# Ledger of designs, part 163: peptides against a protein of PDB entry 3ZOQ

Target 1, 223 residues: chain A of PDB entry 3ZOQ
Amino acid sequence: QLLQDSWWNQLKEEFEKPYYQELREMLKREYAEQTIYPDSRDIFNALHYTSYDDVKVVILGQDPYHGPGQAQGLSFSVKPGVKQPPSLKNIFLELQQDIGCSIPNHGSLVSWAKQGVLLLNTVLTVRRGQANSHKGKGWERLTDRIIDVLSERERPVIFILWGRHAQMKKERIDTSKHFIIESTHPSPFSARNGFFGSRPFSRANAYLEKMGEAPIDWCIKDL

## One batch from the design tools (peptide; made by RFdiffusion4, then SolubleMPNN)

Design b2_p25_7_s2 (from b2_p25_7, 15 letters changed)
Fold by OpenDDE base, seed 2:
Structure b2_p25_7_s2 (fold): chain B 223 residues (1-223), chain A 25 residues (1-25)
Amino acid sequence: as target 1 above (223 residues)
Amino acid sequence: MEQEELEKKKKEEEELFKKLEEEEK
């Protein structure tokens, strides 16, 4: 099976559906004919690092970084040794101002993923240099199902929704069970309009504590 | 997920895509 058991039990039916088979065939062609990011083995990293049952927080992204070596299969995250993209730099600036974490010398968010932060893009692949090139190809249906099965889960989840694209998913979230933290996007074009000072990290931990769960250690160690 | 299990799953994904790429060529 492709996914770990907890996710497989929730999503196995999706992988048998025609839309996903069509997506799979498209991806075969794209990876054969084009440079696609992330690496094919990294597509489901968000689900690999964070089991269905271990999800505490969800951070939604749009699609992977489309530059060489950047995409890690985790929303906003970049591989070690890669320069931090502007949005990620702003995330770390807010992290520092919110809870006093030092700005790390790398952009890997794997430590968050390992603690139950599902770093999910709504589209899981991209063609090199072509943002949103795999939009509308089937990923959104799968990732909508991921949101749905989390929303259906009895154990509460915290959804961090930065910007309009992520906030459109709010309609799929049962707010009677789950918590939503919304702000403008961390992009340089929007961060000063509400992302800075939104304190998503302390707010997420405050919700976790209220639920009797261990908070996330958001501070990232240098490599 | 343990690192070894993660790497196993990543390899399984990679092998799946490689097989599929070979079938379409």
Scores: peptide ipSAE 0.018, ipTM 0.420, DockQ to the pose 0.016
Fold by OpenDDE base, seed 3:
Structure b2_p25_7_s2 (fold): chain B 223 residues (1-223), chain A 25 residues (1-25)
Amino acid sequence: as target 1 above (223 residues)
Amino acid sequence: MEQEELEKKKKEEEELFKKLEEEEK
């Protein structure tokens, strides 16, 4: 199976639909002819690290980093040894101010993913040096379905929606069951307009505790 | 997901994409 059982059971029908077959054929050409990120084995890393049943928190991104060695299939995350992008630096600054975590010496968020933080981009691939190059090619329909099946889940989920792009997905989320944490985007262009001081990490843990769930250890250890 | 299961799924994904890339080339 392409995905672990819990996600496969939720998404298997999507992979048979014409839109996904067209996306697959597009991706086949793109990976053959262009440098595409992330590595093909890493496209579904968000779903690999965090099962459907284990999702506690969702953090939505737009599309992968388009520089060499950056993207690892997790929203906002970069591979170890990669310089932290500006938005990620601001995420760690807010993390420090919110709950006292030290700034890690790397940008990998895998430790969050392993704890049930689904680090999902709405578009899962990108051409090298071409931001949003795979926008509108079919990924959004699949990732909308991911949001939908999580919204339909009985066990509550916490959605962290940074900026307008992520917040557009709010209409797909049953707010009678699920919790939403909204702020401006961590980008340097918007962080001072509401992201800083939004305390998404402590707020997420407060919701988890209210649900009787184990909180996320948001602090990232140095490598 | 256990690390062994994760590695298996990633390997299956890689093999699938390699096959698709070979079919396109």
Scores: peptide ipSAE 0.010, ipTM 0.365, DockQ to the pose 0.016
Fold by OpenDDE base, seed 1:
Structure b2_p25_7_s2 (fold): chain B 223 residues (1-223), chain A 25 residues (1-25)
Amino acid sequence: as target 1 above (223 residues)
Amino acid sequence: MEQEELEKKKKEEEELFKKLEEEEK
């Protein structure tokens, strides 16, 4: 069994489908012949840290960071000791302006994941130095199914959709049941066009409180 | 997920991919 029980019950059928078998064969070749990120044991970290039932918030990313030691299997997150990428820096700037959190000395978002923030990339692997190199290889179909099963869940979820790529997934989300927080992407190229001042963290917590759920402690402690 | 369970799952994934890498070599 590849995943924890809660996710396995939702996704087990996907792993038997031809597209995933083809993806698996592709990944075998890629890991054998190339440097692939994240580490193979970290591919499903988003699902490992946050069970299906524990998901409160989803933050969608595109694909993993493609530099050495960066990708942690969580969208936007980097391993401790790794320099914060520009988008992540902007996320922390917005976090500071939104709810007053200090900017952490590291880029690990594991504390969010442990609280029910599913940090999901739509593509879960990447070749070193080659952004989107594993796009269109099957991951998107699996991650679409992850969105689908969350959309089907009775307990509401908050989806934070930064930028057009993530917002394209809105069609898969029952917006009558689930909450959507949309803005431009935290990338330096787009952050000033609506990401800054969007206050996604306080808005997410306001929805959680309205649902009678515990808010996320978005503030990240230094390591 | 508890840390020990998470690490176990990560190890299982690592072992799986190592086997898969060996099959392609």
Scores: peptide ipSAE 0.014, ipTM 0.394, DockQ to the pose 0.016
Fold by OpenDDE base, seed 4:
Structure b2_p25_7_s2 (fold): chain B 223 residues (1-223), chain A 25 residues (1-25)
Amino acid sequence: as target 1 above (223 residues)
Amino acid sequence: MEQEELEKKKKEEEELFKKLEEEEK
């Protein structure tokens, strides 16, 4: 069984569908012939770290980082020892200004994932040096289903939607039941147009407290 | 998910993709 029980119960039917079989065959060829990121063992890390029932917050990304050793199967996150990408640096700058956290000496967001922050990319693989190379190959249909089953969940979820690509998923979210936090993307090209000062971390915790749930400890310790 | 359970799931995922790569060769 590929996924933990809570996700498997929600998604098992997707893995038997033709689109996923075609995606799987494509991925076999890609991993055999090209350098693909993340490692094949890390593709579903977002679902491994955060169970379906434990999801409190969702942060949507587009696709994995395409440089050596960067991607770890979590949106915006990089493995320890990897230089922080510009968007991630801006995320930590906003975190510092929002709630006073120190900027960590690494870029791993695993501590968020373990607390119920689903760090989901819409596309889960990429070729080395080729951004969006696996776009439109079937991942979006699976990740749309992940959003759908979370939207159908009785217990409310907080969706953090940075930039236009993530915001396009809002149509799949029951906004009468779930909470949305929207801003421009943390990219250097867009961060000054609304991401900085958006205070997504304090706002997410305010919603969690209103729901009677424990807030996220967003502060990341140095390694 | 506990670390041991996570490692088990990662191993299952790795074995799945290895099997798939072998089938395409």
Scores: peptide ipSAE 0.015, ipTM 0.391, DockQ to the pose 0.016

Design b2_p25_7_s3 (from b2_p25_7, 14 letters changed)
Fold by OpenDDE base, seed 3:
Structure b2_p25_7_s3 (fold): chain B 223 residues (1-223), chain A 25 residues (1-25)
Amino acid sequence: as target 1 above (223 residues)
Amino acid sequence: SEQEALRELARREEELWEELEEEEK
């Protein structure tokens, strides 16, 4: 489970810290004794698909889906062939209304990741059927560092912060350099209170254009 | 405090997410 050089350079000091060693030992036990998602090889998929230097946009999630075959190491994303969760369906509805994309027949957001959208959960593992079961075990400290090193980067980043959990990370972001797009969460319980109509995709591309960077092709092809 | 309020709201959001995922299955 090797990271790209760009991320390794940013995070290598974290991996030597006691908290991460404890996390790693915990994970070894968990994967041995429990069914843990995602697959251990997919834990850092967000960093694998999007290098530190290639990050254009960050979308923060909480923790992975805890059902069989769902999580693939990317926030909100599900493997092809998996039913789209309600929040993801709402994301695609907003995408359609925002920039006219068709709703894909799958829920994989890998195409976003490959374009520089860091789909980062704050917690990167979960026990089957037990949401937030790995909360407070050390992932948050690592992912906070990921946010910090991106905030410290000279090249601007766009942070999309859906819901209050993600928005709590705003204090770690240097808004003099970086852009933040905030709304309610895409969950059915909150989407109608601000997520719908927030147009995060066109707004993100508008910022990218102002920065002189290529926009994200948010439209996802059917498989 | 503002921070305490945010933490409480975040906790509630987590609970809602858990409920949603349970219903999905």
Scores: peptide ipSAE 0.028, ipTM 0.609, DockQ to the pose 0.067
Fold by OpenDDE base, seed 5:
Structure b2_p25_7_s3 (fold): chain B 223 residues (1-223), chain A 25 residues (1-25)
Amino acid sequence: as target 1 above (223 residues)
Amino acid sequence: SEQEALRELARREEELWEELEEEEK
């Protein structure tokens, strides 16, 4: 199957809906005629690395990086060997200041994903060099459903919502069960307006500990 | 309204994100 059983059980009905069928047909054309990122096999990497039941933390992004070799199907993450984008650099700066982690020599956040951090973009594909080129094509409906089914889960989730785009999803989250950590976006244009000093990593771990769950090891090892 | 404010904020952030992504080219 394309997805782990736990996600399939939550999302199978979406894949049968007309909007997703149209999205799929669009994507088939796009991947055939254009350079699309990430690789088609990596589109659902966030769900592959983090099962529905294993989600502890959600970090929402907008859409994938649109440069060659960058996107790996995880929000904010880049493949090893790729220069760290400015927002990611700021994420690591905050990580260092928050909990003392060293800045890694790569930009892969796979280690977070493997620990239960769902690194989800709201739009899961993009044309090369064309930011948000696949906005409004159906991904948002699917990813909204992902947020919804997590919100409906009895076991609490921590949502880290950087910036206003992510924060718009707050209305879909049952705050009686789940925790939200909000700040400005890590972008150089907004990071100094609240992201720096927001300490999302230690705060997330504090919530996890209160829930009786193992904290995330946010520190990323060099490759 | 709050909803309108959120939409405007989202638009501004989208523009910023697009600018950042363009710089990464």
Scores: peptide ipSAE 0.030, ipTM 0.624, DockQ to the pose 0.060
Fold by OpenDDE base, seed 2:
Structure b2_p25_7_s3 (fold): chain B 223 residues (1-223), chain A 25 residues (1-25)
Amino acid sequence: as target 1 above (223 residues)
Amino acid sequence: SEQEALRELARREEELWEELEEEEK
């Protein structure tokens, strides 16, 4: 199986559909002919680290970082040893102001993923140096289905939607069951227009506590 | 409509994100 059993049960029908088969063939060519990020074995890291049943929080990104060694299959996250991108730095600044966490010396969000934070990009691959190069190739249909099956889940989920791109997914979320935290994007271009001071981390934990679930330990230890 | 406005705003944000990603490189 490509995925954990819980995700496989939810997504197996998608993998049999023509759109995904076409996407797969496209990706085979792309990885063979060009430098594609993340590594092919890391494409589904978000689903690997966070099972369907273990999802507590979803943070949506657009597509992977397109620089060498950056993307690790998790939205906003970078591999250890990689300089923190500006948006990620702002995420950590808000984290510090929100709940008092220290700014880590790395940019890996794997610890969040392991606690049930699904760090999902809407597009899961990118060509080196070409942002959004794999937009409209089929990933969006799969990731929309991921959102759909989470929305259909009885156990509530918290969706953190930074920026307008992510907020377009609200229509797919049953707000009678699930919670949405919205703000502007952490990008330097928009962070001061609402992201800073939005306190998404404490708000997420407040919802989790109301649901009777363990909160996320958002603080990231240095490596 | 609100949805149409959101789509337009999303497009603008995508452009900003692309610019940011280039700078983050």
Scores: peptide ipSAE 0.029, ipTM 0.637, DockQ to the pose 0.060
Fold by OpenDDE base, seed 4:
Structure b2_p25_7_s3 (fold): chain B 223 residues (1-223), chain A 25 residues (1-25)
Amino acid sequence: as target 1 above (223 residues)
Amino acid sequence: SEQEALRELARREEELWEELEEEEK
């Protein structure tokens, strides 16, 4: 199976639905005819690194970076050796101000994913140089289901929702069980309107501690 | 409230979404 058992048990019914079959056929054509990111083997990296049962925190993104070598199947994350995009730089600035972490010399967030931070984009593929080119093709229905099954989980989850598009998913989250951390987007266009100073990392760890869970080590080591 | 303020900021952010996407990537 492509996915870990815990995710497969939650999502297996989706993969049998017509919308996903149509999405799969579309992707086959796209990968054959165009340059698509991320690599097809990396599409589900968020689910590979973080099992359903191990999810502690969710950070929602829109769609993958569309430049060469950038996307690695994790929201906001870039492969080592890739220049940090502006939003990611601001994320690290807030991380430094919030809990004192040094700014890493790379942009890989894999260490977060391995600790239970689900770095989920709502759309999981993109054409080279064409932002949102795979919007409305079926990914949103699958990723909505991912949010739904996490919302239905008994063990609480912390959802970090940066910007309006991520916050639109709040209606799918049972706020009687789960915690929401909201602010403006880390983009240079919006970060000064609320993202900076929002302290999402310390707040997330505070919730985890109250739940009796181990906190996330948000600090990223240099490579 | 703080939440109401954030919702208003989110609404204003929608107007800049295209620019946000370009800057993020």
Scores: peptide ipSAE 0.031, ipTM 0.681, DockQ to the pose 0.046; fails the geometry check

Design b2_p25_7_s4 (from b2_p25_7, 17 letters changed)
Fold by OpenDDE base, seed 2:
Structure b2_p25_7_s4 (fold): chain B 223 residues (1-223), chain A 25 residues (1-25)
Amino acid sequence: as target 1 above (223 residues)
Amino acid sequence: MEQERLKKLEEEEKKLWEKLQKEES
């Protein structure tokens, strides 16, 4: 068993399905023949850091960063020592304007993950230098199931959906139980069209407080 | 404690992928 018990109980049936076996075979070939990100040990980091039961907030990404040393299995997050990508810089700018956090000197969002922020990409692997190269290979079915089982959970979840790709998942979320925070994507191409000023961090914490849960400490300390 | 658990899981995943790659080869 490679996943936490709570996730394994929710997803074990998926791993036995043909689509996932085919995905696994594809990944075996890709990792053998290509440079694939993240490291194979880091593919499920989002699930490792945040158990099914501990999920408070979900932030959906598309697929991992495709540059060397960037992806660490968490949406929008980069390994320490890696320059912050433009979208991540904008996330931190909004964080600063929203709740007054300082801009960290690194791009690791592990501290969020440890607090119950599921940093989930819809596609969990990518070929070096080729964005969306593993799109449509089976990951989306698994990650859709992750969204589904969270939606089915009795304890409410907050879904932060930046941009159209993430917002397409709204149909899978029971809005009678769960909360959704939507805006344009933090990308430089879209951030000024609604992401900036959307205040997703304070809004998420407001929902958590209403639910009687501890808020997320969104501020990230320097390393 | 949690960090140690995560490290263990990462190592288990690493071993799994290494095994799978060996089988593919």
Scores: peptide ipSAE 0.009, ipTM 0.384, DockQ to the pose 0.015
Fold by OpenDDE base, seed 4:
Structure b2_p25_7_s4 (fold): chain B 223 residues (1-223), chain A 25 residues (1-25)
Amino acid sequence: as target 1 above (223 residues)
Amino acid sequence: MEQERLKKLEEEEKKLWEKLQKEES
């Protein structure tokens, strides 16, 4: 099977639907004819690193980075050795100001994913050099279902929603049960309008501790 | 305008905290 058991039980019906079959056929053509990111084996890394039951926090992104060697199937994350994109730099600046973490010498957020932070993009693939090139091709329907099944879960989830695109998904979240942390996007164009000083990391951990769960170790070690 | 939006979000967050505290008591 494509996914681990906990996610498969939640999503298996989606993979049999026509929209996903059409998406799959589109992706086969795209990967054959063009350079597509991330590597096809890394498309579902967010679900591989963080099981359905282990999700504590969700951070929504739009689509993968479209440059060589950047995308690794996790929102905002880049492979080690890759220059940190501006938004990611701002995330680490806020992390430092919020809870005192040092800025790491790489941009991999895998350590967050392994602790229960679902780093989910709403669109999971992109053409090289063409941002949003796979928008509206079927990924959004699958990722909406991911949000839905998390919203239906009894154990509360913390959703971190940076910027308008992520915040548009709030209508799918049961806000009577789940916690929402909202601010402007970490992009240089918007970070000074609310992202900086929003302290999403300490606030997320405060929710986790209140629920009797272990907090996230947000600090990232150098490689 | 943005400050007003953030204030509203903080109020909603406060309500969630209060609900959680009541459930634990």
Scores: peptide ipSAE 0.006, ipTM 0.340, DockQ to the pose 0.019
Fold by OpenDDE base, seed 5:
Structure b2_p25_7_s4 (fold): chain B 223 residues (1-223), chain A 25 residues (1-25)
Amino acid sequence: as target 1 above (223 residues)
Amino acid sequence: MEQERLKKLEEEEKKLWEKLQKEES
């Protein structure tokens, strides 16, 4: 099977649908003919690091970074040794101001993923140098289903929705049992319009504590 | 009962966020 049992049970029906089969065939051609990110083995890393049952927090991104060696299958995250992209730098600045974490010397958010932070892009692949090149090819239908099955889960989830793209998914979330933290996007173009000072990390942990859940250790250690 | 409790917490957080947004204006 492609995914661990908890996600497979939630998503197995999607993989049998025509849209996903068409997406799969498209991806086979793309990976064969062009440079596609992330590595094909890393496409579902967000689901690999964070099981369906272990999801505590969801952070939605748009699509993977399209530069060499950047994308690792986790939203906003970059592989160690890669320069931190502007949005990620702003995320760490807000993290520092919110809860006092130091700025890490790398951009890997794997430690968050391992603690139950689902770092999900709505589109899971991209052509080198071509942002949104795989938009509208089928990924959004799958990732919408991921949001749906989390919304249907009995145990509450915290959704952190930065920017309008992520916030468009709010209609799929049952706010009677799940929590939403919204602000502008961490991008330099929007961060000063509401992202900075939004304190998503402390607010997420406050929700977790009220639910009787262990908080996330958001502070990232240097490598 | 749990949903009602959680909804109340969400509403309280929403009010706090709205207050913070006004302060950041």
Scores: peptide ipSAE 0.000, ipTM 0.278, DockQ to the pose 0.022
Fold by OpenDDE base, seed 3:
Structure b2_p25_7_s4 (fold): chain B 223 residues (1-223), chain A 25 residues (1-25)
Amino acid sequence: as target 1 above (223 residues)
Amino acid sequence: MEQERLKKLEEEEKKLWEKLQKEES
Protein backbone atom coordinates (compact mmCIF):
# COMPACT_ATOMS: atom_id res chain seq x y z
CA GLN B 1 0.00 0.00 0.00
CA LEU B 2 1.09 3.54 -0.73
CA LEU B 3 2.15 5.79 2.11
CA GLN B 4 -0.03 8.73 3.03
CA ASP B 5 0.87 11.85 1.08
CA SER B 6 2.39 13.57 4.11
CA TRP B 7 4.91 10.77 4.69
CA TRP B 8 5.59 10.34 0.98
CA ASN B 9 6.56 13.99 0.70
CA GLN B 10 8.99 13.58 3.60
CA LEU B 11 10.53 10.26 2.55
CA LYS B 12 10.32 10.08 -1.27
CA GLU B 13 13.99 11.07 -1.65
CA GLU B 14 15.06 8.19 0.60
CA PHE B 15 13.25 5.64 -1.55
CA GLU B 16 15.33 6.72 -4.55
CA LYS B 17 18.66 6.26 -2.76
CA PRO B 18 20.87 3.23 -3.44
CA TYR B 19 20.74 1.97 0.16
CA TYR B 20 16.96 1.70 0.06
CA GLN B 21 16.94 0.05 -3.35
CA GLU B 22 19.42 -2.51 -2.04
CA LEU B 23 17.26 -3.01 1.05
CA ARG B 24 14.19 -3.49 -1.13
CA GLU B 25 15.92 -6.09 -3.28
CA MET B 26 17.15 -7.88 -0.17
CA LEU B 27 13.63 -7.92 1.26
CA LYS B 28 12.20 -9.30 -1.98
CA ARG B 29 14.60 -12.24 -1.71
CA GLU B 30 14.00 -12.67 2.02
CA TYR B 31 10.20 -12.74 1.71
CA ALA B 32 10.47 -15.20 -1.17
CA GLU B 33 12.96 -17.57 0.48
CA GLN B 34 12.30 -17.15 4.23
CA THR B 35 9.43 -16.51 6.61
CA ILE B 36 9.67 -12.80 7.35
CA TYR B 37 7.63 -10.74 9.80
CA PRO B 38 5.52 -8.76 9.68
CA ASP B 39 3.50 -9.49 6.55
CA SER B 40 4.98 -7.44 3.70
CA ARG B 41 1.78 -5.40 3.52
CA ASP B 42 2.17 -4.45 7.20
CA ILE B 43 5.81 -3.25 7.16
CA PHE B 44 4.80 0.42 7.13
CA ASN B 45 1.68 0.13 9.32
CA ALA B 46 3.08 2.68 11.78
CA LEU B 47 3.16 5.25 8.97
CA HIS B 48 -0.20 4.09 7.60
CA TYR B 49 -2.02 4.57 10.91
CA THR B 50 -0.28 7.83 11.84
CA SER B 51 0.41 10.45 9.15
CA TYR B 52 3.41 12.76 9.37
CA ASP B 53 1.20 15.70 10.31
CA ASP B 54 -0.83 13.72 12.84
CA VAL B 55 2.13 12.45 14.89
CA LYS B 56 1.82 13.59 18.50
CA VAL B 57 3.92 10.95 20.27
CA VAL B 58 6.67 8.60 19.07
CA ILE B 59 7.44 5.32 20.83
CA LEU B 60 10.60 3.69 19.49
CA GLY B 61 11.13 -0.06 19.41
CA GLN B 62 14.04 -2.12 18.10
CA ASP B 63 12.73 -4.73 15.66
CA PRO B 64 9.49 -6.72 15.19
CA TYR B 65 8.45 -9.77 17.17
CA HIS B 66 9.76 -12.84 15.37
CA GLY B 67 7.03 -15.35 16.30
CA PRO B 68 4.08 -16.43 14.14
CA GLY B 69 1.20 -13.99 13.96
CA GLN B 70 2.73 -11.52 16.43
CA ALA B 71 4.12 -8.52 14.57
CA GLN B 72 1.68 -6.12 12.94
CA GLY B 73 4.07 -3.33 11.95
CA LEU B 74 3.69 -1.40 15.22
CA SER B 75 6.36 -1.32 17.95
CA PHE B 76 5.48 -3.43 21.01
CA SER B 77 2.03 -4.22 19.58
CA VAL B 78 0.68 -7.70 18.81
CA LYS B 79 -2.35 -8.70 16.78
CA PRO B 80 -5.58 -9.51 18.62
CA GLY B 81 -5.66 -13.08 19.88
CA VAL B 82 -1.88 -13.15 20.41
CA LYS B 83 -0.50 -13.65 23.91
CA GLN B 84 0.97 -10.45 25.31
CA PRO B 85 4.80 -10.55 25.33
CA PRO B 86 6.52 -9.79 28.67
CA SER B 87 7.53 -6.24 27.73
CA LEU B 88 3.98 -5.44 26.63
CA LYS B 89 2.59 -6.85 29.87
CA ASN B 90 4.87 -4.48 31.76
CA ILE B 91 3.76 -1.57 29.57
CA PHE B 92 0.17 -2.30 30.58
CA LEU B 93 1.16 -2.63 34.25
CA GLU B 94 2.76 0.81 34.12
CA LEU B 95 -0.28 2.14 32.27
CA GLN B 96 -2.51 0.85 35.06
CA GLN B 97 -0.37 2.35 37.80
CA ASP B 98 0.17 5.62 35.92
CA ILE B 99 -3.37 6.55 34.91
CA GLY B 100 -5.60 3.72 36.16
CA CYS B 101 -6.31 1.90 32.90
CA SER B 102 -7.46 -1.71 33.07
CA ILE B 103 -5.20 -4.32 31.53
CA PRO B 104 -6.77 -5.24 28.18
CA ASN B 105 -7.49 -8.82 27.11
CA HIS B 106 -5.41 -8.30 23.93
CA GLY B 107 -2.15 -6.65 22.92
CA SER B 108 -3.11 -4.43 19.99
CA LEU B 109 -1.96 -0.82 20.27
CA VAL B 110 -3.80 0.27 17.11
CA SER B 111 -5.99 2.61 19.17
CA TRP B 112 -2.83 4.52 20.15
CA ALA B 113 -1.65 4.69 16.55
CA LYS B 114 -5.00 6.07 15.40
CA GLN B 115 -4.69 8.88 17.94
CA GLY B 116 -1.26 10.00 16.72
CA VAL B 117 1.14 7.68 18.55
CA LEU B 118 3.78 6.63 16.02
CA LEU B 119 4.77 3.10 17.09
CA LEU B 120 8.04 2.92 15.17
CA ASN B 121 10.65 0.16 15.23
CA THR B 122 14.12 1.19 14.07
CA VAL B 123 14.27 -2.06 12.07
CA LEU B 124 11.01 -2.93 10.35
CA THR B 125 11.44 -6.62 9.45
CA VAL B 126 12.79 -9.82 10.99
CA ARG B 127 13.25 -13.47 10.06
CA ARG B 128 11.08 -15.97 11.90
CA GLY B 129 12.80 -17.03 15.11
CA GLN B 130 15.87 -14.86 14.44
CA ALA B 131 15.86 -11.66 16.46
CA ASN B 132 17.82 -8.78 14.89
CA SER B 133 18.38 -10.77 11.68
CA HIS B 134 17.71 -7.67 9.56
CA LYS B 135 19.75 -5.29 11.71
CA GLY B 136 22.23 -3.19 9.74
CA LYS B 137 20.57 -3.85 6.37
CA GLY B 138 19.34 -0.32 5.69
CA TRP B 139 16.20 0.12 7.82
CA GLU B 140 18.07 2.18 10.42
CA ARG B 141 18.97 4.78 7.80
CA LEU B 142 15.33 5.16 6.75
CA THR B 143 14.01 5.25 10.32
CA ASP B 144 16.71 7.75 11.27
CA ARG B 145 15.35 9.93 8.47
CA ILE B 146 11.83 9.51 9.91
CA ILE B 147 13.13 10.79 13.25
CA ASP B 148 14.99 13.61 11.49
CA VAL B 149 11.97 14.90 9.55
CA LEU B 150 9.87 14.78 12.73
CA SER B 151 12.60 16.67 14.58
CA GLU B 152 12.60 19.28 11.82
CA ARG B 153 8.81 19.69 12.05
CA GLU B 154 7.70 22.97 13.57
CA ARG B 155 4.82 21.43 15.52
CA PRO B 156 6.31 19.75 18.62
CA VAL B 157 6.52 15.97 19.09
CA ILE B 158 6.88 13.89 22.25
CA PHE B 159 9.49 11.12 21.99
CA ILE B 160 9.23 8.23 24.44
CA LEU B 161 12.63 6.52 24.57
CA TRP B 162 12.68 3.27 26.54
CA GLY B 163 16.14 1.77 26.98
CA ARG B 164 19.58 2.54 25.60
CA HIS B 165 18.87 1.63 21.98
CA ALA B 166 16.05 4.14 21.68
CA GLN B 167 17.94 6.73 23.74
CA MET B 168 20.79 6.67 21.21
CA LYS B 169 18.40 8.54 18.90
CA LYS B 170 18.22 11.51 21.27
CA GLU B 171 21.10 13.22 19.45
CA ARG B 172 18.86 13.44 16.36
CA ILE B 173 16.06 15.24 18.22
CA ASP B 174 15.91 19.02 18.58
CA THR B 175 15.16 19.29 22.29
CA SER B 176 14.53 23.01 21.93
CA LYS B 177 11.27 22.14 20.13
CA HIS B 178 10.45 18.57 21.13
CA PHE B 179 9.94 16.74 24.41
CA ILE B 180 11.70 13.55 25.47
CA ILE B 181 10.53 11.00 28.04
CA GLU B 182 13.30 8.56 28.95
CA SER B 183 13.41 5.49 31.17
CA THR B 184 14.76 1.96 31.25
CA HIS B 185 13.18 -0.57 28.91
CA PRO B 186 9.87 -2.29 29.86
CA SER B 187 11.64 -5.67 29.53
CA PRO B 188 11.47 -7.82 32.68
CA PHE B 189 15.26 -7.50 32.85
CA SER B 190 15.17 -3.70 33.18
CA ALA B 191 11.64 -2.56 34.06
CA ARG B 192 12.23 -2.44 37.83
CA ASN B 193 15.32 -0.28 37.31
CA GLY B 194 13.34 2.75 36.19
CA PHE B 195 10.52 1.92 33.76
CA PHE B 196 8.00 1.19 36.51
CA GLY B 197 7.02 4.47 38.08
CA SER B 198 8.28 6.52 35.11
CA ARG B 199 4.65 7.44 34.26
CA PRO B 200 5.26 8.05 30.54
CA PHE B 201 1.55 8.17 29.67
CA SER B 202 0.50 10.92 32.07
CA ARG B 203 3.70 12.84 31.30
CA ALA B 204 3.03 12.65 27.57
CA ASN B 205 -0.51 13.93 28.09
CA ALA B 206 0.79 16.75 30.29
CA TYR B 207 3.03 17.88 27.42
CA LEU B 208 0.17 17.62 24.94
CA GLU B 209 -2.05 19.74 27.16
CA LYS B 210 0.72 22.32 27.47
CA MET B 211 0.84 22.48 23.67
CA GLY B 212 -2.93 22.93 23.47
CA GLU B 213 -3.33 19.46 21.94
CA ALA B 214 -5.88 16.81 22.78
CA PRO B 215 -4.46 14.19 25.14
CA ILE B 216 -4.10 10.55 24.16
CA ASP B 217 -6.69 8.13 25.47
CA TRP B 218 -4.20 5.46 26.47
CA CYS B 219 -6.80 3.09 27.90
CA ILE B 220 -7.45 0.11 25.63
CA LYS B 221 -10.88 -1.52 25.59
CA ASP B 222 -11.35 -5.27 25.62
CA LEU B 223 -12.39 -7.04 22.45
CA MET A 1 -7.30 -20.49 9.63
CA GLU A 2 -5.51 -18.53 12.35
CA GLN A 3 -4.89 -15.65 9.98
CA GLU A 4 -8.58 -15.46 9.19
CA ARG A 5 -9.40 -15.38 12.90
CA LEU A 6 -6.87 -12.60 13.47
CA LYS A 7 -8.29 -10.59 10.57
CA LYS A 8 -11.76 -10.93 12.05
CA LEU A 9 -10.51 -9.70 15.41
CA GLU A 10 -8.81 -6.75 13.72
CA GLU A 11 -12.08 -5.86 12.01
CA GLU A 12 -13.88 -6.07 15.34
CA GLU A 13 -11.25 -3.77 16.82
CA LYS A 14 -11.87 -1.27 14.04
CA LYS A 15 -15.63 -1.36 14.64
CA LEU A 16 -15.09 -0.92 18.37
CA TRP A 17 -12.90 2.12 17.77
CA GLU A 18 -15.48 3.69 15.48
CA LYS A 19 -18.20 3.07 18.06
CA LEU A 20 -16.11 4.58 20.86
CA GLN A 21 -15.43 7.69 18.79
CA LYS A 22 -19.15 8.20 18.26
CA GLU A 23 -19.92 7.69 21.95
CA GLU A 24 -17.30 10.25 22.98
CA SER A 25 -18.93 12.95 20.84
Scores: peptide ipSAE 0.008, ipTM 0.307, DockQ to the pose 0.026

